# Peptides against a protein of PDB entry 3B8E: the designs that were tried, part 185

Target 1, 230 residues: chain A of PDB entry 3B8E
Amino acid sequence: PFLIFIIANIPLPLGTVTILCIDLGTDMVPAISLAYEQAESDIMKRQPRNPKTDKLVNEQLISMAYGQIGMIQALGGFFTYFVILAENGFLPIHLLGLRVNWDDRWINDVEDSYGQQWTYEQRKIVEFTCHTPFFVTIVVVQWADLVICKTRRNSVFQQGMKNKILIFGLFEETALAAFLSYCPGMGVALRMYPLKPTWWFCAFPYSLLIFVYDEVRKLIIRRRPGGWVE

## One batch from the design tools (peptide; made by RFdiffusion4, then SolubleMPNN)

Design b2_p25_4_s3 (from b2_p25_4, 23 letters changed)
Fold by OpenDDE base, seed 5:
Structure b2_p25_4_s3 (fold): chain B 230 residues (1-230), chain A 25 residues (1-25)
Amino acid sequence: as target 1 above (230 residues)
Amino acid sequence: DREKIYQEALEKLEKARKEIEEALK
């Protein structure tokens, strides 16, 4: 997100506070939950292969998979960001290069895509309005991420959701999202303004995409054991 | 028509901001 912010010179889509909340609130507990997850049945039944080569390959494959999922997650967040700004009169093309004028406190006549002038305060309100939905999008997408991380080979539908710690993690991140989205004072303190409930659904297509991606990946792994898709 | 929609949206956002500010006081 930060790289796109710099490269495209667009208004900041996600604040530092939201990033910290993601790292501490949404990613940490799930990561711990995975550590306590029971070993997948296929992993436990595998005969010891060459420990040195197989470990490195597995780590690389996992890293690539999570990298891809992370990219989809980021795309979901940016999609939400662009939708919100477009609804407020700023089309994506117009946002390119707008950062300098957007962040200038002394410019109070920044025009949107339709010729409407925006004061600095108004622009910042819109910017901060994007922070919460971006965060919520990350959380909703993270639901899918957490579920798919439970298995390497088997379908999520086969293994189910029996890990209580994972369920707790899902609850925690959702509760945090709700707190940051709707608790009074978050707009001023954390630059996260209240979110319409409809924005929770904006991320669902991306969550579905992640599920489909992972199921396809796992299907390929089952058909081609030892392939590069693990 | 779009201008009116934007103005209404801005007013709603400003109202929300004020409510948050009041809640923090």
Scores: peptide ipSAE 0.013, ipTM 0.386, DockQ to the pose 0.026
Fold by OpenDDE base, seed 3:
Structure b2_p25_4_s3 (fold): chain B 230 residues (1-230), chain A 25 residues (1-25)
Amino acid sequence: as target 1 above (230 residues)
Amino acid sequence: DREKIYQEALEKLEKARKEIEEALK
């Protein structure tokens, strides 16, 4: 998300503190959970023949998996970001290159896509309105990502939700999202304004799509072992 | 105090992390 902010010069979709919360809360805890699940699964299937090589391979695989998850999360977050800004009069194309004027406190007549002028304060309200739902969207998308990453081949319905650590991680990230979204003072402290309950559901179609896609992928793998999809 | 609220949020994250780490032992 931050890379797109820099490259496209759009208004900041996430505050620095929110980014830190993602890194520390939503990425690290699930990473530990998935690493544990994978280690447990590997121990059950094969004794490591070469601990050094196997550790390196596993670390690379984990790193790539988390990189992919992060990319998917970013896509979901940006979708929500663009929807909110569009609803407030800023179409995605209009946001390109707008950052310089957006962040200038002395410019109080920034026009939206419909010619409405926005003061600095109004722009910042809209910007901060995007922070919370962006974060929540990442969390909701991460639910699906964590569930599907639990297994490479087996359906979630077959493997089940036996990993207590994963369940705990999902609970904690959700509780954190709720806390940051609705706790008094978070708008001032973290630049995260309260979120309308409807925005929690904005990411659900996307999460469902990812879930369905992965289940279909796994189904194909089960039916055609050794295929290119694996 | 913004800093206090920020620290409280961080403490919550750290607590959650520790609880998970303890569960992994």
Scores: peptide ipSAE 0.000, ipTM 0.199, DockQ to the pose 0.170
Fold by OpenDDE base, seed 2:
Structure b2_p25_4_s3 (fold): chain B 230 residues (1-230), chain A 25 residues (1-25)
Amino acid sequence: as target 1 above (230 residues)
Amino acid sequence: DREKIYQEALEKLEKARKEIEEALK
């Protein structure tokens, strides 16, 4: 998120403290639980290999868990970010390069995509309004992503929900999201304003799309072992 | 090796949680 913020010069979609909560507080336990389940399903069911090769495969699985989940979650977060800003009159194309004027306290006439002028205070309100939904979207997308990434080849319906650590992690991150979204003082401390219940559902279509896409991907892998989509 | 990776990850998580808690004070 921070890299995209710098490269695209868009308004900040998520605060630094919230990014730390995602990287260190939210994603780590689920990612570890997923890595263990993947290792059990994909490695331990195979014939014993060279210990050096097995270590490399485990490290690769952990790296893929952190990297791939993080990328997909970021896409979901940015989707929600762009939806909120578009609803407030800022189309995605218009946001490119807008950061300089957006963050300038002395510019009170920043125009949206429809010619409406926004004061600095109004811009910061809409920016901070994006922080909570962005974080919640990460959590909601993570539900689907963690479930679908349990195995590389097996369907969720075949593998089931046997990993109790993963399930516990999902509840923990959901509880954290609820706490950060609705606890008094979080708007001041973390720039996370209270979230309308409707925004919890904004990520669901995206989560469903990812779920369907991954099931199709896994189906293709099962039909064509060793394909380029693996 | 898995247990070691898990323990290292937990230690990083605990450190990060402490840093977040300190940043929130």
Scores: peptide ipSAE 0.000, ipTM 0.201, DockQ to the pose 0.027
Fold by OpenDDE base, seed 4:
Structure b2_p25_4_s3 (fold): chain B 230 residues (1-230), chain A 25 residues (1-25)
Amino acid sequence: as target 1 above (230 residues)
Amino acid sequence: DREKIYQEALEKLEKARKEIEEALK
């Protein structure tokens, strides 16, 4: 999120503290759970040729999986971010390059996509309004992402959800999201304003789409080994 | 005790945030 903020010069979609909360509070337990997840049945059938090389390959695969999870989470968050800003009059195209004027407290007449002028305070309210939904969206998307990343080739239904730590992690991150969204003082401490209940469901279609996409991908991989989709 | 733990965690996060922000400058 921060990299996109710099590159696109858009208003800050998510605060650094919130990013840290995601990394330390929501991603850690699920990541650990994945380390203890049972190997895929198809992978376990393969005898290791070189334990050292195979370990390195596995570590690379895990690292790539974590990177992919982060990217998908960011996509979900940005989707929610753009939706909220669009509802408030700022279309995605208009946000490009707007950061300089957006963050200038002395400019109180920044125009949105429809010609409405926004004071600095109003802009910051809208910005901070995005933080909580962005975070919650990441959590909701992470539900699907973590489940699908548990396996590479097998369906989640085939592998099962036997990892109690993963299940616990999903509930923990959800509880954390609820806490950060509704606990008094979070607006000041983390610049996360209270979340409208409707925004909890905003990411659900996205999570479902990713889940379905991954299942289809895995199905294709199983039917066509060695394809470009792998 | 929970409130104290929470406040300590917030302080740590704020400190980490500042450190990251400084490192990114």
Scores: peptide ipSAE 0.000, ipTM 0.248, DockQ to the pose 0.032; fails the geometry check

Design b2_p25_4_s4 (from b2_p25_4, 23 letters changed)
Fold by OpenDDE base, seed 5:
Structure b2_p25_4_s4 (fold): chain B 230 residues (1-230), chain A 25 residues (1-25)
Amino acid sequence: as target 1 above (230 residues)
Amino acid sequence: EREKIYQEALEKLKEAREKIEEYLS
């Protein structure tokens, strides 16, 4: 997100505090939960044919999968960001290169895509309005991500949701998201303005996409053991 | 009294945020 912010020179879609909340608040407990997850039966029972190369290949494949999931997650966040700004009169094309003027406190007549002028304060309110939905989008997408991470080969439907720690992690990150989104004063204290409840649903297509992607990936792995997709 | 405490808490949170942002800058 930060790289796209720099490259496209768009208003900041995600605040530093929000990033910190993701790293420390939403990702930590789920990550720990995965450490306590029982190893998948196929992973435990399968002896490596080549111990020197198979581990490295597996790490590479896992890294690629997480990279792809991360890209989908980022796309979900940016989608939410662009939708919010578009609803406020800023079309995506208009945002390109706008950051310099957007962040200038002395410019109070920045025009949107429809010719409406925005003061610095108004612009910052809209910007900060994006932070919370972006965060929530990440959390909602992470629901699917965390669930699919339980297994490497087996379908989620086969493995089930038996890890109490993982379930706790899902509730924890959701509770944190709700707290940051709706607790009074978060707009001032954390630059996270209240979220319309409807925005929670904006991430669902991306969560579904991740889920489908993973199920397809796992299906391919099951059909082609030792392939490049595991 | 409650409102005063609330405002003081918000100011402390704001200060903490600013420190974090400064550290991350």
Scores: peptide ipSAE 0.018, ipTM 0.491, DockQ to the pose 0.035
Fold by OpenDDE base, seed 3:
Structure b2_p25_4_s4 (fold): chain B 230 residues (1-230), chain A 25 residues (1-25)
Amino acid sequence: as target 1 above (230 residues)
Amino acid sequence: EREKIYQEALEKLKEAREKIEEYLS
């Protein structure tokens, strides 16, 4: 997400502090929870595996969790960002290269896509309005990521959600998101303004997409053990 | 008293934010 900000020179979609909240606040507890997750039923019956194979599997899981699925999270966040800005008069194409003027407090006549002039304060309000729903979108998508990453082959429905630490992790992420989104003063302290509850639902299609994708992947693996999809 | 506590907490959060942003710059 931050790389796109730099490359496209668009207004900042997500604050650096918010990024750290994701990395340290929302990712750490889930990662710990996964360490205590029960082994899959088929793994428990297997002989001790080769450490080299385990390393490869772990690297693949890390790649899925922090790479490809992370890109889907970013896409969801940016979608929300562009929708909010478009609703406020800034079309995506107009945002390209706008950062320089956007961040200049001495320019109070930045025009939107429809010719409306925006003061610095107004622009910053809109920018900070994007931070919260972007963060929330990532958190909601992370729910799916965390749930699907607990297993490699078995469906979530087969493995179940017996890990209390996992449930706590999901709760912690949600509580943090709610706190940052709705606690008074967060707009001043963290540049995260309150969002309408409807924005929570904007992320659900992406979470569902990830869930469906992973379930289909796992289904294919179960039907074709040792396939390329694994 | 609650307002004071909230304001102090907000200031601490603001300071922490600024330090983090400075570090990341």
Scores: peptide ipSAE 0.006, ipTM 0.248, DockQ to the pose 0.036
Fold by OpenDDE base, seed 2:
Structure b2_p25_4_s4 (fold): chain B 230 residues (1-230), chain A 25 residues (1-25)
Amino acid sequence: as target 1 above (230 residues)
Amino acid sequence: EREKIYQEALEKLKEAREKIEEYLS
């Protein structure tokens, strides 16, 4: 998210404290739950054909999976960010290069895509309005990621939701998202303004897309074991 | 009195956030 912020020179979609909450709060329990589930399902059941090759393949697959998951989460967050800004008059194309004027407290006449002028305070309210939905979108997408990454080869429908650690992780992330979204003072503490319940649903299409993509990937892996898609 | 305590707590949280952001920048 920070790299895209620098490259596109757009208003900051996610605060630094919120990024820390993602890295330390939302990613830790899911990562632990996935580690336990993968150890139980894939590592223990699959006899290593070649210990050196299988270890290398596993490390590469884990790295690729985390990289892809992070990219999809970021895309979902940015989608929600662009939707909110578009609803407030800032189209995505107009946001390119706008950061310099956006963050300048002395400029109180920044124009949106429709010629409406925005004060610094108004712009910061809109920016902080994006932080909470961006975070919630990551959490909702992460629900799908946790479910799909439960196994490398088995369908979610075959493996089921028997991992208590995974279920606990889902509840913990949801509780954290609710706390950050609705607890009084979060606007001041984390620059997270209260979220309308409707914004929780903005991430669901992405969660569904990830779910479908992973099920298709797993289906291909099952049909073509040892293929490049692994 | 409750409102005053709440406002003081918010100011402390704001200061803490600013320090964290400064450290991370």
Scores: peptide ipSAE 0.020, ipTM 0.524, DockQ to the pose 0.032
Fold by OpenDDE base, seed 1:
Structure b2_p25_4_s4 (fold): chain B 230 residues (1-230), chain A 25 residues (1-25)
Amino acid sequence: as target 1 above (230 residues)
Amino acid sequence: EREKIYQEALEKLKEAREKIEEYLS
């Protein structure tokens, strides 16, 4: 998110403190949850022929999966960000290069896509209104990610939700999201203004997409063992 | 009195945030 902010010169979709909350609060428990998840039996059954090379390949695959998940999370967050800004009169194309004027407190006549002028305070309110749903979107997408990461080959429907640590992780990140979204003072403390409950659902298409994608992937793996999709 | 305490707390949180952001910049 921050890289896109710099490259595209758009208003900051996610504040630094919010990023820290994601990294330290939201991502930690899920990572621990995955660490306590029992390794998929079929992955562990095959002894590596070359322990050094096969371990490296596995680590690369894991790293790639985490990287892809992070990218999908970011895409979901940006989708929510752009939707909110569009509803407030700022179309995505109009946001490109707008950061300089957006962050300048002396410019109080920044125009949206419809010619409406926005004061600095108004712009910051809408910006900080975007931080919370971006964060929440990441959390909602992480629900799917955590669930699908339980196993690489078995369907979620087959594996079930037996890991109590995973459930705890889901609860914790959701509770954190709710806290950051609705606790008084978060707008001042973390630049996260209260979120309308309806915005929680904005991320659901992405979580569903990830879920469906992973289920399809797993289905392909089951039907074609040894394929490139593994 | 409650409002005063609340405002003071908010100001402290704001200052803390700014310090953190400055440190992380």
Scores: peptide ipSAE 0.022, ipTM 0.559, DockQ to the pose 0.032

Design b2_p25_5_s1 (from b2_p25_5, 23 letters changed)
Fold by OpenDDE base, seed 2:
Structure b2_p25_5_s1 (fold): chain B 230 residues (1-230), chain A 25 residues (1-25)
Amino acid sequence: as target 1 above (230 residues)
Amino acid sequence: EREEIYEEALRKLEEARKLIKEALE
């Protein structure tokens, strides 16, 4: 998120402390749960592989936990960010290069995509209203991503939800998201304003889309083993 | 390797908890 903020020169979608909560807090228990995930049934049924290949599988699982999940979560967060800003009159294309004027407290006439002028205070309010939904969206998308990452080839319906640590991690991160979203003082401390319950559902279509896409991907892998889709 | 990853994750979690606590004060 921070790299995209710099490259695209858009208003900051997520506070620094919130980024740290994602990188160091919310992802830890899920990552640990994936490290102790039971081997996929098809891997366990195969003869003991060469230690080199087993190491490769573990490295791939780790890369999914820390790399791929983070990228997909960021996409979900940015989706919610752009939706909120679009609803407030700022279309995504208009946000490109807007940061300089957006963050300037002396400019009180920044125009949105429809010609409405926004004061600095109004802009900061709408910016901070994006922080909490962005974070919550990451958590909601993470529900799907963690389930997806449990298996490489098998369907979630085949593998099931046997990892109790993963389930516990999902509840913990959800509880943390609720705490950060609704606890008094979070708006001042973390720049996370209270979230309307309806915004929890904003990420659900996106999570469902990712889930369906991954199930289709896994189906293709099962039908065409060794394909480039792996 | 799993133990090392677990220990590293625990250290990062403790650091994150400290940072969150400091941010909430």
Scores: peptide ipSAE 0.000, ipTM 0.201, DockQ to the pose 0.028
Fold by OpenDDE base, seed 1:
Structure b2_p25_5_s1 (fold): chain B 230 residues (1-230), chain A 25 residues (1-25)
Amino acid sequence: as target 1 above (230 residues)
Amino acid sequence: EREEIYEEALRKLEEARKLIKEALE
């Protein structure tokens, strides 16, 4: 997200605080959950494979899959960002190159896509309004990520939700998202302004996409055991 | 083993929360 911010020179879609919240508050428990599930699944996957080559291949494949999921997560966040800004009058095309003027506190007449002038304070409010839903979108997409990562080969529907760590992770990140989104003072303290509950659903298509992606991946693995997708 | 991992996860979460708090101060 930050790289796209720099490259596209758009208003910051995800603040430093929200990044920290994702990295430290949201991603840690999921990572631990995934590490645990990997350990359990690796014990079960003792097919007589060459342990050196197959471990390396598996690690590479897992890293690629997580990288792809991470990209989908980022896209989901950006989608929510662009939707919110568009709702406030800033179309995506107009945001390109706008950062310089956006961040200039001395410019109080930045025009949106419809000619409405925005003060610096108003711009920052809408920017910070985007931080929360971006974060929430990441959390909602991570629900899918956590659930799908519970199993390497089996469908989530086959293994079920018996992992207490996974459930805890889902609860924790959701609770954190709710806290950051609705707790008074978060706009000032964390630059995360309250989010309408409806915005939680903006991430659902991307969560579904991740689920579909993973289910397809797992289906391929099941049909072609030992393939490159494993 | 699952309980130990859960407790470790909780500890790490608490540490992360502290780090976030410190970063915000």
Scores: peptide ipSAE 0.000, ipTM 0.192, DockQ to the pose 0.036
Fold by OpenDDE base, seed 5:
Structure b2_p25_5_s1 (fold): chain B 230 residues (1-230), chain A 25 residues (1-25)
Amino acid sequence: as target 1 above (230 residues)
Amino acid sequence: EREEIYEEALRKLEEARKLIKEALE
């Protein structure tokens, strides 16, 4: 998100604090939970493979899959960002190149897409209004991500959700998101303004997309063992 | 006090962000 902020010269979609919360609060516990996940039945039944060649290939494939999921997460966040700004009068096309004037404290007459002038304070409020929804979007998308990451080959419906640590991780990240979104003072202290509950649902299509993507991927793997999609 | 600590931390983070931004430009 920060790189896109720099490259596109758009207002910052995600604050540093929210990034830290993602790294420390939402990603860490779930990642640890995966280490305690039971081995898949198919892994246990796999014939001996060449450990030198197959391990490296598998690691690369996993990294690519997670990279793709990460891109979908980012797209979801940016979608939410653009929707919020559009609702406040800033269309996506107008945001391109606007950063310089947006971040200038001495410019108090930045125009939106409809000719309305915005003070620096008003602009920052809108910017900070995006932080919480972006964060929440990531959390909601991570629900699907965490669930699908439990397995490499089997469907989540086959493996089930038996890992209590993973379930705890899901609740933790959700609770953290709720806390940061609705706790008084977060707007001032962390630049995370309260979020309308409806924004939680805005991320659901992306969660579904990730889920479908992974199920399709796993289906392909099951049909074509040893393929490049693992 | 908690709010003050957060504000201070936020200022430091913003400074860091500025430095990173300047380094990447």
Scores: peptide ipSAE 0.000, ipTM 0.240, DockQ to the pose 0.024
Fold by OpenDDE base, seed 3:
Order: sequence, then C-alpha cells, then structure tokens
Structure b2_p25_5_s1 (fold): chain B 230 residues (1-230), chain A 25 residues (1-25)
Amino acid sequence: as target 1 above (230 residues)
Amino acid sequence: EREEIYEEALRKLEEARKLIKEALE
C-alpha cells in the first residue's frame, strides 16, 4: 500500500503509525499463535523438528501471509480508499500526481473532479477518513488469512480452531481495530477518524475470497498430492 | 501531547488484551 502511494503520488492512504500498528499489533501476536497451533494430522508422522536448523515459520506460510494474500489485502484497502475519495468528489484518475498539492498547507484551492475547491484542512479530514477503513479492511482480511495459514493441507473444518492463542489473536486484532477506530483522541494522535459501522462489511467479500481460494487450493492438494499447487 | 495520548492508548489496549486473554482461559 505504501509503495503505491510513492509510485502513484496519491494522497496517503494509510499513515505510518497505522502501518506500525499492523506490523506490531495485528501481525506479531497471530504469527506467534501459529507456532503453537496443533500439528496437522499428516505432520504428526514426521520426524521431530530440529530447533537449531529448522525455520520457525514454514516458507509456505510466509509466502501466503506476506506475499499473495498480502496483495489481496492491499487491493481491499485501496478499494475502500478509492470509494471514500470518490464519494467526496475525487475520482481515482484525478488523484494521480495530486500528492504534492494535496500536502501543501499553503494551497487552499485544490479542486476535485467536479471543480469544488478544498482547503488544506478539508483535504486532511478526507485523507484521515480513509486511514481507518483501510486499516479495518486489512484486519478483516487478516481474519481469513490467520485461519487458513494454520494448515497446509487440511481444511479449517477438519483441523478446527482449538488453539486458544490463535483465537485470542483474532480478538486482539479486532479489538485493536475497534479501539483505534472509535476511541476519542485517535483522530489527533493516530490520524484515524471514526468509521461508520457499515464500512466493516466492505471488507467481507475479500475475506470470503481468500477463504474460498484457500479451501479450493487445499481441496486440490488433497485430491492431487504432490502437485504444483502444494 | 500526542505522544502522551498514544502511550495512554497503548496502556488501554494492553489492559483490553489482558481481559480478553483471561476470558478465553
């Protein structure tokens, strides 16, 4: 998400502090929780792990959580970002290259796609309005990511959700999202303005997409062991 | 001022985490 901000020179979709909250608050605890997940049924027959040489996190888990699934998360966040800005008069095409003028405090007549002039303060309000739903979208998508990454082959319905630490991680990131979104003072401290409850549901299609994608992938793996999809 | 608010928010978050953890035990 931040790379797109730099490349496209659009208004900042997600603040630096919020990014840190994602990395430290929403990713770390869940990642640790996965280390304590119950062994997959087929893994129990394998030799014990060598703690000195074996990686703590499986390469596939890393690839899914921080690679391909991360791209879907970014798409979900940017979708919300563009919708909010469009509703406020800034079409996606108009945002390209606008950052320089957008961030200039001395320019108070930046025009939207419909010719309406926006003061610096007004622009910052709409920018910060995007931060919260972007963050919430990432969290909601991470729900699916955390659930699916606990196994390589088994469906979530087969493996179950018995790890209390993982469950705690899901609640923790959700509570963090709610706290940052609705706690008084967060708009000033973290540049995250309150979010309408309806925006929580905007991320659900992406979460569902990830879930369905992974279940289909795992189904294929079960039917064709040793395939390239594994 | 912003830093103080941030630190307070973090403390509240940690308290919330503790409560959630206790509820799940």
Scores: peptide ipSAE 0.000, ipTM 0.187, DockQ to the pose 0.130

